# Peptides against a protein of PDB entry 3HUF: the designs that were tried, part 195

Target 1, 320 residues: chain A of PDB entry 3HUF
Amino acid sequence: MWIIEAEGDILKGKSRILFPGTYIVGRNVSDDSSHIQVISKSISKRHARFTILTPSEKDYFTGGPCEFEVKDLDTKFGTKVNEKVVGQNGDSYKEKDLKIQLGKCPFTINAYWRSMCIQFDNPEMLSQWASNLNLLGIPTGLRDSDATTHFVMNRQAGSSITVGTMYAFLKKTVIIDDSYLQYLSTVKESVIEDASLMPDALECFKNIIKNNDQFPSSPEDCINSLEGFSCAMLNTSSESHHLLELLGLRISTFMSLGDIDKELISKTDFVVLNNAVYDSEKISFPEGIFCLTIEQLWKIIIERNSRELISKEIERLKYA

## One batch from the design tools (peptide; made by RFdiffusion4, then SolubleMPNN)

Design b2_p25_5_s3
Fold by OpenDDE base, seed 1:
Structure b2_p25_5_s3 (fold): chain B 320 residues (1-320), chain A 25 residues (1-25)
Amino acid sequence: as target 1 above (320 residues)
Amino acid sequence: EELSEEELKELEEHDKKQEEEEKKK
């Protein structure tokens, strides 16, 4: 999200979030959803137009800012951004920090990008919320991205957490739910005057973790907890692969259960399967190897004695 | 730097002209 602040009380000592939209900036405008009053005698009544675009798909993957357009409204003394005069037709900026000088005003408006990028676990939730969140200047998507700051957990009562949720947790992404998204939708008008009124997702996250026994106490309890073990998995999910890597596992990939040969079995402690393959192919499991789902593995990993538990299961099935 | 009195007057005259042009659109 774009935030503006300024020195010299030209913004009345307030910070403001700029959502996607168009703003007239000047001395003689009233602060609202489309106007930014700047208090200086050296600024034109109507000085500049700021236009913030909605997030692009690229912004979701890069964590880059929404495009910021500045146009001078044909003022006497012009407008500068990062010490460069704004062109007659306006200029667009993708820098995370903008110093905007209106005319000869000795104080600049400082615009900075605060990264907030929300990954969704399922397409239905994304479809429901993406439009509203994009109108807040929040990039949204389904696919894994290193730019994601928040992850929306799918709440299904009585179900295990998804691989996406597990991975988001281990990546130290702030896990949120629909309640937080609802709250975000209500604060848009209140943050016009005070950017500090933006809700903190950390409280939501703490509540989710506290109320769900499927989470360990911290990601650090699980990271590298299975160091020294080797697994094989289907080459189907990047998130699953990255999750297993974060556990410290050596990973071999296969395309089908039929590709699990004696060589692979000899170097593998266990096979990780998705639920569909696990349920459909139980009869076709290779002899002498422990097969489990990621969900079953997760249930072991969240225990304090995870290494001992997994070792016992491996031994039990190798010698059975 | 604060505008000089002359620059302030020029700004005010320019602003007035722009307001008149915007009212004609």
Scores: peptide ipSAE 0.449, ipTM 0.919, DockQ to the pose 0.758
Fold by OpenDDE base, seed 3:
Structure b2_p25_5_s3 (fold): chain B 320 residues (1-320), chain A 25 residues (1-25)
Amino acid sequence: as target 1 above (320 residues)
Amino acid sequence: EELSEEELKELEEHDKKQEEEEKKK
């Protein structure tokens, strides 16, 4: 989301969130969803137009800002952005920080991008919420991205958390739910005068973690908790690979269980399978190796004695 | 820097002309 602030009380000492849309900026306008009042005698009554575009798919992966267009409204003293005069037809900006000078006003409007990218675990929830979130200037998607700041957990009562949720947690992404999304959808008008009225996602996250025993107390409890162990990974997603890396595992990737020979078994502590392969190939598991799903691994990892638990399971199967 | 008294008058005159042009459209 774009946030504007200014020195010299020209914005009445307040910060404002700018959502995608068009804003008339000037001395003689009233603050609303399409107008920004600037308090200066040195500014035209109607001075500039700001246009913020909705986020692109690229913005989801890069964490880049929504495009910010500035147009001067044929003013006496013009408009500058980052010390450059705005062209007659307006100019578009993709920088995360904009210093906007209206005419000869000694104080500038400072626009800065607050990165907020929401990943969804469930495509149906993405389909439901993407339009509304894009209208808030929030990029959304399903795929993993280094730019993601928030992750929407699917509320399936009584189901295990997904690999996506596990990975989001270990990446220190703020996990949120549909209640937070609903709250976000209601605040659009309230943040015009006070950007601090934006809902706190960390409170939502704390409540999710507190009320769900499938989460450890912190990501730090799990990160590198399996350092020194080796696994073979079969038919898993990229997220599964990254999850296992964050646990500190040495990972070997294979196409089939048939690729695991006696030599490899001697060097591998356990095999990680997806649920479908685990259920279908139980009869064909190599002898003398511990095979488990990511969900089964997660249940061990969230325990305080995870290393001891895994060691016992490995030993039990090596001597069986 | 704050506008001089002369520059403030020029700004006011320019703004008035713009308002008159917008009312004619």
Scores: peptide ipSAE 0.447, ipTM 0.917, DockQ to the pose 0.757
Fold by OpenDDE base, seed 5:
Structure b2_p25_5_s3 (fold): chain B 320 residues (1-320), chain A 25 residues (1-25)
Amino acid sequence: as target 1 above (320 residues)
Amino acid sequence: EELSEEELKELEEHDKKQEEEEKKK
């Protein structure tokens, strides 16, 4: 989201969130959803137009800002952004920090991008929320992204957390739910006067973790908890691979269960399978190796004695 | 720097012209 602040009292000492939309900026405008009053005698009554675009798909992957357009409204002394005069037709900016000088005003408006990118685990929820969140200047998507700051967990009553949720937790993404999204949708008008009124997702996250026994106390309890163990998995570029890496596992890949030979078994402590393969191929598992799902592995990992538990399971199946 | 009294008058005159042009659009 874009946030503006100003030096001195030209913005009345307040920070403001700028959502996607158009704003007339000047001395003689009243603060509302489309106007920004700037208190200076050195500024034109109507000085500039700010236009913030909705997020692009690229912005979701990069964590880049919504495009910020500035147009001078044919003022006497012009407008500058980052010490450059704004062109007659306006200019567009993708920098995360903008110093906006209105005419000869000695104080600048400072615009900065606060990165917030929301990943969804469920495509139906993305479809439901994407439009509203984009109107808040929040990039959204389904795929894993290094720019992801928040992850929406779908609470299905009685279901295990997904691999996406597990991975989001371990990579220290703030996990949120639909209640937080609902709250975000209501704050748009209230944050015009004070950007600090934006809800903190960390409180939502803490409540989710506290009320769900499928989460460990912290990501640090699980990160590298299986260091020194080796696993094999199907060759997937999925969140599953990254999850297993964060557990500290050495990972070998195979294309089919038939590729699991004696050599691979000799180097591997256990095989990790997805639920579909596990359920369909359970009868055809190679002898002498422990096979489990990511969900079953997660249930072991969240325990304080995870290393002992996994070792016991490996031993039990090697001698069965 | 704050605008001089002369620059303030020029700003006011320019703003008046701008307002008149906006009313004609």
Scores: peptide ipSAE 0.448, ipTM 0.919, DockQ to the pose 0.751
Fold by OpenDDE base, seed 2:
Structure b2_p25_5_s3 (fold): chain B 320 residues (1-320), chain A 25 residues (1-25)
Amino acid sequence: as target 1 above (320 residues)
Amino acid sequence: EELSEEELKELEEHDKKQEEEEKKK
């Protein structure tokens, strides 16, 4: 999201979030969803137009800012952005920091980008929320992204958390739910006057973790907890692979259970399977190796004695 | 720098012309 602040109290000492939309900026306008009052005798009554575009698909993967357009409203003394005069037709900016000078005003408006990218685990929830979140200047998507700051967990009562949720937790993404999204959608009007009224997602996250026994207290309790162990996995999702890497595992990949030969067994402590393969092929598992699902592995990993639990299970099958 | 008294008058005259042009559209 774009946030503006200003020097010399020309914004009344307040910060403001600018959502996608158009704003008339000047001395003789009233603060609302489309106007920004600037308190200076040195600026025009109607001085500039700010236009913030909705996020692009690329912005979801890069965490880059929504495009910021500045147009001078044919003022006597013009407008500058980053010490450059704005062109007659206006200019567009993709920089994360903008220093905006209105005419000869000695104080500048400082615009800065706060990155927020929301990943969804469920396509139905993305379809429900994407439009509203994009109107807040928040990029949204389904695929894993290095720019992802928040992850939406689907609340299914009594179901195991998904691999996507497990991975989001371990990579220290803030996990949120539908209650946070609802709250986020309502604050649009209140944050016009005070950007500090933006809801803290960390409180929502803490409440989710506290109320769900499927989460450890911290990602740090699980990261590298299986260092020194080796696993083989079916070549499935990138998220599953990255999850196992974050556990500190040495990973080998295979395409079918038939590829699990004596050599692979000799180098592997356990095999990680998806639920479908585990349920269908459990009668055909190789002898002398521990096979489990990611969900079963997760249940072991969240325990305080995870290394002891996994070692005991490996020993039972290697020496049987 | 704060605008001089002359620059303030120029600003006010320019703003009035803009307001008159916007009302004629």
Scores: peptide ipSAE 0.450, ipTM 0.919, DockQ to the pose 0.773

Design b2_p25_5_s4
Fold by OpenDDE base, seed 2:
Structure b2_p25_5_s4 (fold): chain B 320 residues (1-320), chain A 25 residues (1-25)
Amino acid sequence: as target 1 above (320 residues)
Amino acid sequence: EEFSEEELKELEEHDEEQEKKEEEE
């Protein structure tokens, strides 16, 4: 999201969030969803137009800013952005920091980009919320991205958390739910006057973790917790692979259970399978190897004695 | 803000000219 602040109290000492939309900026406008009052004698009544575009799909992967357009409204003293005069047709900016000078005002409006990108685990929830979140200047998507700051957990009562949720947790993304998204939708008007009224997602996250026994106390409790162990997995999902890497596992990949030869067994402590393969092929598992699902592995990993539990299961099956 | 009275008057006159153009469009 774009945030503006200014020196010399020209914004009344307040910071403001700018959502996608058009804003008339001037001395003789009233602060609302489309106007920004600036208190200076040297600026025009209607001085500039700011236009913030909705986020692009690229912005979801890069965490880049929504495009910021500045147009001078044919003022006596013009408008400058980053010490450059704005052209007659306006100029567009993709920089994360903008220093905006209106006319001869000695104080500048400072615009800065706060990155917020929301990943969804469920396509139905994305379809429900994407439009509203894009109107807040928040990029949204389903795929893993290094720019993601938040992850929406699907609340199914009594189901295990998904691999996506497990991975999001270990990546230290802020896990949120529909209650937080609902709250975000209500604050759009209130944050015009006070940008600090943006809801703290960390409080929502703390409440989710506290009320769900499927989460460890912290990501640090699980990261590298299985260092020194080796696993084999089906080449299924990138998220599953990255999750196992974050556990500190040495990973070997295979395409079918038939590829699990004596050499692979000799180098592997356990095999991680998806639920479909585990349920269908449990009768044909190789002898002398511990096979489990990623969800079963997660249930072990969240325990304080995870290394001892895994070691006991490996020993039980290797010497049986 | 140190602006001359003349410069402030020029700004006011320019703003009034722009307001008239915006009302005529």
Scores: peptide ipSAE 0.399, ipTM 0.900, DockQ to the pose 0.761
Fold by OpenDDE base, seed 5:
Structure b2_p25_5_s4 (fold): chain B 320 residues (1-320), chain A 25 residues (1-25)
Amino acid sequence: as target 1 above (320 residues)
Amino acid sequence: EEFSEEELKELEEHDEEQEKKEEEE
C-alpha cells in the first residue's frame, strides 16, 4: 500500500493510505476518498492529480509498488517528484519512495510503499477476495512468490494444514485467515485520516498459531531440523520440494514407485509421497523402506524430538 | 512559509484563471 506523510504539518500531522484511485491534491480541497488537502500558502487551490493504479501480476512476483502517476494541474510553480519537474502530460513512478514537492512549498510530501502481497492456498478464496484486495493496492495470487508477505490459510474443519501453509510458515510469511480479510474490507474509510488504523496482521497470525496445535512455536524449530537425513520424493510439486529443502533434507526425485530400486533404498532414509499415491499404492510399497506422506512428516517435525522420532521409525523398518 | 505579497497575488491570479478554464471545458 502507498502511505503519504509530510513535514511542516502540511498534512496536518496525519499519515494517509492511498488506495488505487485518483486524488486531487491542493490547498482548497476537502479531505475525502478522492481529495488530499495540503496546507501551504505556495500551493495552488487544485495543484496536482495523483493516480494510483491497481496492482499488476508482475507486482505480485516482484513486490513492487502499484504505479503512482503524478500530474501537475497547470500550476504556476509546477510539481516535482524526486527533485525532477513533472512533465506536462504527467509522469509515472515505480520507485518505493517518492518525495513530492508542490510548487515552492519548503516541505515535501513523502510517499512510501509498504509491501503487502497476499498469497492464497485456495483458488475459490482468491476468486472471492482478489478484487477487493486489489482495490486496496494489494497484489494477490496462488503461486509461491518471494515477494509474498501474507498467506491465507484454508481452514477446513478437522483437516491437516496444507503443504502451502506449511511452506508459508517455514518461509516466515504471516499466516492470516478469513477474519483478517473481512476486517481489511472494512478499513478503506477509517484509514483516510490515519494510516495507523490499518489492522495488524501479526496479531491475527499469533492467534492462529496459538490456537492451532498443527504449528510449531517458530519456523526456526523446523528449519534444518532433519539435516543429515536423505529422502526420495515423487516429482509432483515445487512447494513440496522447497519444504523438504527447508527441513535440511537431501532430496532425490523419482518418476514412479517402480523406479525405487535397491540402490535408491540404500541411499535414502525415507520416501515422501502425496496422499493420493500413498493411499492407492500402499500395498505395492517396497519392503525395507519407510514411506510416509508430507502430512505425516509434518506431524513428526513439529515435535521437539523430531530427529529421534524419525530415527526410530527408520530403525523399526530396517529390523522388521 | 516566507513568500512575498506579490508572489501570493500572482498565485491567486493564476488559480483564478485556471478555475475559469476548467468551468468553460
Scores: peptide ipSAE 0.399, ipTM 0.901, DockQ to the pose 0.802
Fold by OpenDDE base, seed 3:
Structure b2_p25_5_s4 (fold): chain B 320 residues (1-320), chain A 25 residues (1-25)
Amino acid sequence: as target 1 above (320 residues)
Amino acid sequence: EEFSEEELKELEEHDEEQEKKEEEE
């Protein structure tokens, strides 16, 4: 989201969130959803127009800002952005930091981008929420991205957490739920005068972890917890691979269970399978190797004695 | 903010001209 602030009390000492939309900026406008009052004698009554676009799909992957357009409203002293005069037709900006000078005002409006990118675990929830979140200037998607700051967990009562949720937790994204999304949808008008009125996602996250025994106490408890162990996995999911890497595992990839030969078994402590392969091929598992699902592995790694538990399971099958 | 009375008057005159153009459109 874009946030504006300014020195010299020209914004009345307040920080304001700018959502996608159009704003008239000037000395003689009243603060509302489409107007920004600036208090300076050197600023025109109606001085500039700010237009913030909705986020693009590219912005989800880059964590870049919504496009910020500035137009001077044919003022006597003009408008500058980052010391450059705004062109007659307006200019568009993709920088994360903008210094906007209105006329001869000695104080600048500082616009800065607060990165917020929300990943969804399922397409149904994305379809439900994407439009509303984009109207808040929040990029959304399903795929993993280094720019993701938040992850929406599905509340399916009685199901294990998904691999996406596990990975989101370990990569230190803020896990949120539908209750936080509902709260975000209500604040659009209240944050006009005070950007601090945005709901705290960390409080939502703390409540999710506290109320769900499927989470460890912290990501740090699981990161590198299986250092020194080796696994083999099907080359199917990037998220699954990255999850196993964050556990500190040495990973070998295979294309089929038939590729698991005696050489691979000799170098591998266990095999990680998806649920479909585990259920279909459980009769045909190679002898002398421990096979488990990611969900079964997760149940082990959240325990305080995870290394002892995994070692015991490996030994049980080597001597059987 | 130290602006000359002349600069402030010139800004006011320009703003009044723009208001008239916006009322005529």
Scores: peptide ipSAE 0.399, ipTM 0.900, DockQ to the pose 0.756
Fold by OpenDDE base, seed 4:
Structure b2_p25_5_s4 (fold): chain B 320 residues (1-320), chain A 25 residues (1-25)
Amino acid sequence: as target 1 above (320 residues)
Amino acid sequence: EEFSEEELKELEEHDEEQEKKEEEE
């Protein structure tokens, strides 16, 4: 989200979130959802128009800012952004930091981008929330991205957490739920005057982890916990692969269970399968290898003695 | 802010001209 602050108390010492939309900026406007009052004698009554675009799909992957358009309202002294005069038709900016000078005002409005990118595990939830979140200047998507800051966990009571949730946790993404999204949607008015009123997702995250026994105490407890073990997996999910990498596993990929030969078995401690393959092919598993799902693996990983547990399972099947 | 009274007057006159244009659009 864009946050503005200003020097010299020209914004009354307040930080403000700018959501996607259009703002008239000037000395003689009243602060509201579409106006930004700036207190300076050298600023025109109506000085500039700020237009913040909704996030693009690219912004989700890059963590880049929503496009910030600045137009001077034909003022006597013009408008500058980063020491450059704004063009007659306005200019658009994708920099994360903007110093906006209105006319000859000795103090600048400092706009900075606070990255918030929300990944969804479920397409239906994305479809439900994307429009509202985009109107908050929050990029949203389904795919894994290095720019993701938050991950929406689907609350299905009594279901195991998804691979996406497991990976998000290990990646140290802040896991949130629909309750946090609902709360975000309500704060739009309150944060106009004080950007500090933006809700902290970490409290939501702490509550999720505390109330769900399927999470380990910390990501650090699981990261590299299986260092020295080797697995094979079906090349079906990038998230699954990345999850197993974060566990410190050496990973071999195969396309079908038929590709699991004696050589692969000799080099592999266990095979990781998706639920569909596990359930359909459990009768046809190769002899002498431990096959499990990611969810079954996760149940082992969250235990304090995960290495001993996995070793015991490997041994049980090698000598059976 | 050190603005001359003249600069402030010129700003006011310009603002009044722009207000008229915005009302006519």
Scores: peptide ipSAE 0.400, ipTM 0.901, DockQ to the pose 0.795

